Peptides against a protein of PDB entry 4JHK. Designs and how they scored, part 177

Target 1, 212 residues: chain A of PDB entry 4JHK
Amino acid sequence: EDYKIQSFDLETQKLLKTALKDPGSVDLEKVSSVIVDQSLKDQVFSREAGRICYTIVQAEAKQTNGSVFRRNLLNRLQQEFKAREETRKRSTQEWVCLVSFICNIFDYLKVNNMPMVALVHPVYDCLFRLAQSDALKNEEEVDCLVLQLHRIGDQLEKMNVQLMDELFNLLRDGFLLQEDLSSMGRLLLLEILEFRAGGWKLSDTAQKYYYS

## One batch from the design tools (peptide; made by RFdiffusion4, then SolubleMPNN)

Design b2_p28_7_s4
Fold by OpenDDE base, seed 1:
Structure b2_p28_7_s4 (fold): chain B 212 residues (1-212), chain A 28 residues (1-28)
Amino acid sequence: as target 1 above (212 residues)
Amino acid sequence: MEKLREELRKKAVEDFEILSEKELESLQ
């Protein structure tokens, strides 16, 4: 398959391509580090990173029955998660990239076609953080929150309906009570409230109304 | 609500630790 890795230098591209085809021949710790580093800089890449990670995990499992890549990937993710508040204070951009990456790993790195249970609470923790008043006033954080809920909200709800209810209580309160939301932020909150109420689906007409 | 978030943060940290040390081995 074709993966979007043109943003890396040629040496790193070669490393990634080799990891995808012959993971046993490369330093998989280095590969995981490179992927995480880039995902923390580019939110768009984090989506592609999920697919890349899944492919490498499958390739290593098939080749050596190993899990070195996944172990290193998740260990690095754990480190970034632990430092998430410091990251948010330093850079909103890096923070939303981190959330996006965690959500994309949740979305793509599945076992037996099921999400990893161990990632459920970390994902919800990130989304709850984005749903706090100090985050809802930042349009970039609202964009991230709504984007992730569009992508994986239905899956997360299946894993824990109670947490999803509590999360959306916060979003509803933000929509109704918070005074320093941007116009776009308020619109996005309304849209996502309707999105869930509609069973995580929107008509083409409704989609066009909110995003055109 | 604050209590809920505190508990969630604790569970999130614990889940990552379990994932890194134990659960990943079972996924091999």
Scores: peptide ipSAE 0.386, ipTM 0.846, DockQ to the pose 0.739
Fold by OpenDDE base, seed 3:
Structure b2_p28_7_s4 (fold): chain B 212 residues (1-212), chain A 28 residues (1-28)
Amino acid sequence: as target 1 above (212 residues)
Amino acid sequence: MEKLREELRKKAVEDFEILSEKELESLQ
């Protein structure tokens, strides 16, 4: 299986490839740090990072029945989550990368083919933060919010429908009442409202209208 | 709604801490 790791230097690429196949032969703390650091810089990589993390977790479990990588990964995520408001103030780009990464870990790092229950509230907290008025006025944050809801909204709703209802109440209010939304932001909010109302599905015609 | 958001923030922090503790315990 191919993983998109071209953004790393050759030595780091070798490290990651080795971790994917023989995790016991590398420093898994270093591997986790490298993945998290890159995910905080590149939102596109965050998606790939989820797949990489899942593969390493499975490989280590099969090889040694260990969980060193997952432990280090989740510890680093906890640290970044605790500092999320500081991160947002420092860099919107880094903040949305953090949210994207947490959501992708939720999506890919499943236990017994089920989402990690402990990540549900952290994910919702991030999405609720993106749904606040001060965030909705920033198109980059709206893009992130809508993207994550497209990717994992249906899964999150299954975990807690009440929180999803409350989140979408905020989004509806933002769409209807907030004056300083960008045109694209308002369009994206309308689209995601329709997306959920349609059972987390969007017709081809509607998709073309909103995204082309 | 503000009460709900505050409770959510608290639960999010707690859940992450619990998760971290469980991972640590699994290695002990």
Scores: peptide ipSAE 0.386, ipTM 0.849, DockQ to the pose 0.550
Fold by OpenDDE base, seed 5:
Structure b2_p28_7_s4 (fold): chain B 212 residues (1-212), chain A 28 residues (1-28)
Amino acid sequence: as target 1 above (212 residues)
Amino acid sequence: MEKLREELRKKAVEDFEILSEKELESLQ
């Protein structure tokens, strides 16, 4: 299987490729660090990173029944999560990349084909942060919020419907009451409200209306 | 809502900590 790692230098690409096939032969802490660092810079890679992480976790489990990579990955995620407000203040781009990465890990890094329960609250916390008024006025953050809800909203709701209801109360209020939303931001909020109301799916007509 | 968010933040941090501890224990 092919993984999108062209953005790395050749040495790092080699490291990642080796980790994917023979994780026991590389420094998995270094691998996790490289993946997280790049995910914080590139949102496109952030999506791919989830898949890569899943593969490495599976490979290590199969090879050595170990979980060194997962441990290091989650420890780094914990560190980044704890510093998320500082990250947001420093760089909106890095912040949305962080959210995207955490959501992608939630989406891909499953146990027995089930989401990691321990990631539910962190994911919701990030989404709630994106749903605050100061974030909703930033189209980049709205884009991130809506994108994640499109990708994992149905899964998250199954994990905790009460939190999802509260989140969408904020989104509804933002759509209806907040004055400094961009036109696109307001459109995206309306779309995601409709998306959930429609059972986390969008009709062809609605798809054309919002994204044509 | 602030109360809810505060509780959520606490739970999120705790969940990460618990997860990390479990991972560490699994390696011992």
Scores: peptide ipSAE 0.380, ipTM 0.846, DockQ to the pose 0.561
Fold by OpenDDE base, seed 2:
Structure b2_p28_7_s4 (fold): chain B 212 residues (1-212), chain A 28 residues (1-28)
Amino acid sequence: as target 1 above (212 residues)
Amino acid sequence: MEKLREELRKKAVEDFEILSEKELESLQ
């Protein structure tokens, strides 16, 4: 299995590769920190990070029946989550990276092949924050919101349909009533409304309309 | 809606705390 870790220096790449194969031979706290740090800077990597994290978790469980990596990862994630409003104020990009990362962890870091229930509320909290009026006017935040819903919306809905309904009520109201949305933002909101209405799928025709 | 958001935030924090505690316990 190949992992996209070219953005790291060679030493870090070696560290990550070793963690994937022999997690007991490396500092797993350092590994987790490196992954989180990069995920908070690179939204594209955050998706790969989820896959990497899952692999390391499984490797450690198999090797030592331990969970040091997961513990460190989740502790760091908790810290970043607690500081999410400050992160948003400091950098919209870092904020959307954080949201992307937590969503990707939810997507990939499964327990017994099931989503981590404990991440459901944190994920929804982030998405609800993105659905507020002050966030909807920012196209970058709308992009993030829509992207995450495309990736894990169906899973989240299965975990809590009531929260999803409430979330989409906000999105509908934003689409219909908010005056300072960008044209693209409004288009994206419409698209995601249709996406959910279509059972979390988009037709080829709709795909061309929105993205071609 | 604001009440819901506040409750959600509270639950989110609590869920993380519970998760962290469980992870720590598994290592002991």
Scores: peptide ipSAE 0.392, ipTM 0.851, DockQ to the pose 0.582

Design b2_p28_8_s1 (from b2_p28_8, 16 letters changed)
Fold by OpenDDE base, seed 2:
Structure b2_p28_8_s1 (fold): chain B 212 residues (1-212), chain A 28 residues (1-28)
Amino acid sequence: as target 1 above (212 residues)
Amino acid sequence: SSLEELDEEILKETKEESLKRIAELLAQ
């Protein structure tokens, strides 16, 4: 498989490539920090980062039965998560990158083919934050929210349907009651409401309107 | 359904370029 790491300098690319194949030969703390740092800057990379992280985790487990990389990765994620409100205030772009990264880690970093239970509440907390009135008025945050729900909503619901119900109650209320939504924001909320109602797949109506 | 009706009403007021953006986002 090819991993999209062209945005890094050559030295870092080499580091990442080595980590993917021979994780025991590199500083896995440094690798984790590099991946997190880039994911906080590039939302597109955050998706790839999840895949990269999973591969490194599996490689280390296979090689040494170790979990140094995962430990460092999750520790850094926890730090960023705890500081999420400050991040949001400082930069909407970094905030949505953080959310995207956490969601993609949830999506890819499986343990025994199961989502990490420890990530469930952090992911929901991020999505709930995006579902607040002050966030729903920002298209960039709505874009992020809807994108993540498209990617991992089904999985999240399986982990905790009660939280998902609560989340979508907020989204419904935002769609119906919030006056300062953009046309795009309102449309996105409606689409995701239909998406879940249709069993986490596009309805015929949505398919017709959005993709015809 | 009520959602479908609302969807149609909103889409009537939404520019074609907005629909394109949504499609691109979901294809990401």
Scores: peptide ipSAE 0.000, ipTM 0.252, DockQ to the pose 0.016; fails the geometry check
Fold by OpenDDE base, seed 5:
Structure b2_p28_8_s1 (fold): chain B 212 residues (1-212), chain A 28 residues (1-28)
Amino acid sequence: as target 1 above (212 residues)
Amino acid sequence: SSLEELDEEILKETKEESLKRIAELLAQ
């Protein structure tokens, strides 16, 4: 399989390729750190990171029946999650990359073909933060929020419908009541409200309206 | 809390790895 790792230097690319094929031959803590660091800087890679992580987890499980990579990954994820408010203050870009990364891990890093339960609340916490008024006024954060809900909203709802209802109550209130939303932000909120209302599907008419 | 849930997962994995190591040792 091909992975989008062109943003790394050649040495790091080699490291990642080796981790994907022979995880036991590399420092998996270092690999996890490299992946997380790059995911915080590059939103394109952040999207791909979940798939890469899943592949490494599978490769390690098959090779040694180990979970060193996943453990290190989750440890780093916990650290970044804990510091998420400081990250947001420092860089909106890094913050939305972090959210994207966590959501992608949730999407790809399945256990027995099921979402990792431990990630459910952290993901919701991130989405709830994006749904606050100070975040909704930032189009970059709205883009991130809506994108993640498009990607994993249906899965998240299956894990906890009550939290999803609460989240969308905030989004509805933001759409209806918040005055300092950008035009695009307001449009995106409306779209995602309709998206969920339609069973996490877009009608052909809606798709054309919002994305063409 | 969200962090506590992550801790539980990490602890679970750590424990599982420890058990695997023990099993490997017992298998000689």
Scores: peptide ipSAE 0.030, ipTM 0.531, DockQ to the pose 0.027; fails the geometry check
Fold by OpenDDE base, seed 4:
Structure b2_p28_8_s1 (fold): chain B 212 residues (1-212), chain A 28 residues (1-28)
Amino acid sequence: as target 1 above (212 residues)
Amino acid sequence: SSLEELDEEILKETKEESLKRIAELLAQ
């Protein structure tokens, strides 16, 4: 498999490649920290970080039946999640990267082939934060919100439909009532409202309208 | 808080995963 890790220096690339194949031979706490750090500053990597993490988790499970990597990863994730408001204040880019990373972890890191229940509320908390008025006016945050809902919205709804209803109430109100949305932001909100209403599917006509 | 729930649920899921592994071993 090909992993997008070209943004790392050669030494770190080697470390990651080793972790992917022989996790027992590397410091898995260091590996997890490196992945999280890069995910916060590199949008492209943050999208693939979940897949990389999944592979390492599976490799460790097969090799030693261990879960050291997952534990360290989730511990670091908790720390970043706790500091999410400060991160958002410091850098919108890092904030949306963090959200993307958390959502990708939710998507790929499953327990017994099921989504981690432990991640449901943290993911929703991030999405709810993106759905607040002060975030909806920022196109970068709207892009992130809509992208994550396209990726994992159906899974999240299955985990907690009540929270999804509450989230989309905020999105509807934002679309209808908030005056300082960008044109693209408003369009994206409408699209995602339609997407969910259609059972998390987009018709060919709608696809052409919103994304052509 | 969501963070507190995360800690508890991670622990719970980790235990459940371990128990399932044990059950699989016992079934052999």
Scores: peptide ipSAE 0.026, ipTM 0.562, DockQ to the pose 0.044
Fold by OpenDDE base, seed 1:
Structure b2_p28_8_s1 (fold): chain B 212 residues (1-212), chain A 28 residues (1-28)
Amino acid sequence: as target 1 above (212 residues)
Amino acid sequence: SSLEELDEEILKETKEESLKRIAELLAQ
């Protein structure tokens, strides 16, 4: 399988591949740290890291019935989440990578084929932050927001429809009332509003209108 | 005005609640 780890050096790639197949033979704390670090720096990796993490979790559970990797991963995630405002201040790119990573963990790291309930509010907190006026004026943040809602919006709504309603009220108001949105940002907000209204589906007509 | 009100509500939401939930995950 392709886990899109080409951004790592060869030694680290080998480490990750070993973790995927034989997690008991590697330092899983180190592996978790490497994954989180790279997810904060690499947009391509951050949006795929959830699948990698899930595979490692499954491999460890199957091999030793252990959860060392998951524990370390979530500990690091907690630390990064606590520092999210400072991260945003320092680097918009790292901030959107963090959001992407958290959303991907939510999407892929299932427990009994169900989303982790405890991740629902952290995910919404990130999305609400992206929906604030100071974030909506930044195209990179709007891109991230819309992308995550396309990927996991339907799942999030199932977990808490009230929060989703509140979030989309912000997006609607942003679209209608905020003056300093980019043309693309405004277009993306309109698209995502229609996307949800259509049951988290996009018609062919809408696809051509917004993305042709 | 609606946006302003919602922004205030969102900002008042407890970051601590989200952190507690993460901690609960770690305890499982």
Scores: peptide ipSAE 0.020, ipTM 0.425, DockQ to the pose 0.065

Design b2_p28_8_s2 (from b2_p28_8, 18 letters changed)
Fold by OpenDDE base, seed 2:
Structure b2_p28_8_s2 (fold): chain B 212 residues (1-212), chain A 28 residues (1-28)
Amino acid sequence: as target 1 above (212 residues)
Amino acid sequence: SSLEELDKEIAEKLTKESLERIKKLLSQ
């Protein structure tokens, strides 16, 4: 498979390529750090990072039955998650990248073909934070929220439908009651409400209305 | 294994913190 790692220097690219094939021969702590650091800066890479992480985890499991990479990755995620409010205050971009990364890890890093249970509540935590009034007024945060729900909403709901109901109650209230939403933000909230109502599918008419 | 126990500890911390945060958000 081809991985989008062109944004890294050649040495780091080599490191990542080696990690993907022979994880036992590289410093997996360094690899995890590089991936997380880049994911916090580049939301596009964040999506790719999930796929990369999954591959490395599988390769290490196959090679040594080890989980050093996963441990380091989760440890770093814990650190970043713990500091999420500070990150949000410092940089909206880094915050939405963090959310995107956590969601993408949830999406790609499966254990026995199941989502990591450990990430369910952290993901909901992030989405609930994005659903607060102070976040809904920021179009960049709304974009992130809606994007993640499009990507993993159905999976998350399967893990905890009660939390999803509560989340969407907040989104509905935001759509109906919050006055300082941007036009696009309001449109996106309406779209995602309809998306879930349609069984996490967008109708043909809605597709044309929102994305044509 | 020790690695598995560490992963479990990390997971437990993430879950506990998230639950508390969510409950707090829902209560306001």
Scores: peptide ipSAE 0.185, ipTM 0.759, DockQ to the pose 0.565
Fold by OpenDDE base, seed 1:
Structure b2_p28_8_s2 (fold): chain B 212 residues (1-212), chain A 28 residues (1-28)
Amino acid sequence: as target 1 above (212 residues)
Amino acid sequence: SSLEELDKEIAEKLTKESLERIKKLLSQ
C-alpha cells in the first residue's frame, strides 16, 4: 500500500515504512510521536495519519500480538487533548488539526470493525467546543466542525444520540441566533443541519445549492 | 501492569476529562 508521507524527510519516511511492515524492528514511541507532531501541523496528513495508525496497529497485532504503538499513540493523544485549550489559544490552525486528528483516529482506528468507545466522548468534547459562540464566529473552526460531522457524524450518533442531539441544538441556536457568523459559516451550519435531518446524506439539489 | 491495562487507564482518563468538560458546557 502507498501512504502519503512525502512531507517527511527520507529517513523518517523509511522509519514509517518499516513500522508499517515490521513494527517490531523500530522505536514505536518515536513513530507515534512523529505522526502526532505532523498531524498537528498538516490537516491533509492528519487524514492520512488515521489510516497509517490503523495499519501499524494491525501489523503489530499480527507480528507480536502487541499494542505498544497504540499505547504510545493514545498516551500522546491524551497529552494533546489535555492541553487543547492552550493549543486553541496559541493557534487556531493547530487546534483544528488536533480535532481533525482525533476524529480521524476515531474513524480509522477500529477494533473488530468497531470504533474505540474511549474516543467517543473526547470527539464530542472537541465538537462541543467548536459549537461554542466564540468558535462559531471563526470560519476555520466552523469548517473543521462541519467537515468532521460529515465524516463521522453518523458513527458518533450511533454511539450516543443524546450528545448528538445536544450538539445540534447548539448548532441550530448558532445558526438562528448568533449575529457575528460569517456568511459562509452560516451557510455551513444550515447545510449540516439539513445533512443530519436527511439521515447524514446530502441530496444532489442540496449539494448544488451549498457547494456550487 | 499489562499493556492492556495501560491502554484502559489512558482511555478512562480521556473519557473522564471529556465528560466533565461536556457537562460544564451544557450547564452554561
Scores: peptide ipSAE 0.193, ipTM 0.761, DockQ to the pose 0.523
Fold by OpenDDE base, seed 5:
Structure b2_p28_8_s2 (fold): chain B 212 residues (1-212), chain A 28 residues (1-28)
Amino acid sequence: as target 1 above (212 residues)
Amino acid sequence: SSLEELDKEIAEKLTKESLERIKKLLSQ
């Protein structure tokens, strides 16, 4: 199977490829670090990172019944999550990459084919932060928020519908009451409100209206 | 879950911090 790792240097690519097939033969702390580092720089890669992480976790489980990689990954994730407000202050781009990465890990890194319960609240935390007025005025943050809700909103709602209701109350209020939204931001909020109202589905007519 | 003890500790810390933050955000 092919993975999108061309953004790394050749040595790191080799490291990642080896981790995917023979995780016991590499430094899995280093592997986790390079994946997180790149995910904080490239939102597109963060999507692929979820898939890569899942594969490495499965490979290690099958090879040694171990979880060294997952442990290192979660440790690094904890560090970045704790520093999320400072990251946001320093760089909106890095902040939305962090959110994207956490959401993609939630999406791909399943345990017994189920979402990791431990990631539910961290994901909601990030989404609630993006739903605050100071974030909704930034189109880059709105893009991230709406993208993640499109990807994992239905799964996340199944884990805690009450928090999802609260989140969408904020989004509705933002759409209706906040004055400094960009035109695109306002449209995206309306779209995601309709998306959830339609059972996390978008009709063909709505798809054409919002994305064509 | 398949999480080891150390993984559980990390998860608990993340959950606790997130819950506190969410509650704060919802109350302001």
Scores: peptide ipSAE 0.204, ipTM 0.769, DockQ to the pose 0.637
Fold by OpenDDE base, seed 3:
Structure b2_p28_8_s2 (fold): chain B 212 residues (1-212), chain A 28 residues (1-28)
Amino acid sequence: as target 1 above (212 residues)
Amino acid sequence: SSLEELDKEIAEKLTKESLERIKKLLSQ
């Protein structure tokens, strides 16, 4: 299958392509670093990154029964997660890319066809941070929050419904009570509230209202 | 394996930090 890696230089593209097919022949620490670095700059790539990471993990497992790439990836993820508040203060764009990346890793990097349990709380942590008043007033953060909930909300709820209830209580309160939301932000919050209420699905009527 | 143990350690750190932060946020 094809991967969207045209944003990298030719040498890095070659590195990634080799990692996807023959992970044992490349420096997997370097590969993981390149993927994370680009994911922190490009939210669109962060989605692709999850798929790429899954493929590399599977390739390494089949080739050597190893997990060097996953270790390096998670180690780098831990470092970025630890620094998430500083990242948010420095750059909203990098912050939402980080959230997008961790959510996409949760979505794609599964163990025994199940989400990694260890990522459940980190994902919720990020979403709860986005649900705070100081974040809800920023449309870029609201966009990120709503996008991730559309992508993985149903999976995440299955892992912990109590935390999802708490999260959506905050979103409801934000929608109803917070005065400094943008019009679009308020609309997006309403949409995601309805999305969950509808079993993580939108009716045709609702889809047309919000996205047409 | 050593790699698996390292992964578990990283996972535990992520989980613990997140849980503590969530509890803090919910207590405000």
Scores: peptide ipSAE 0.168, ipTM 0.751, DockQ to the pose 0.516

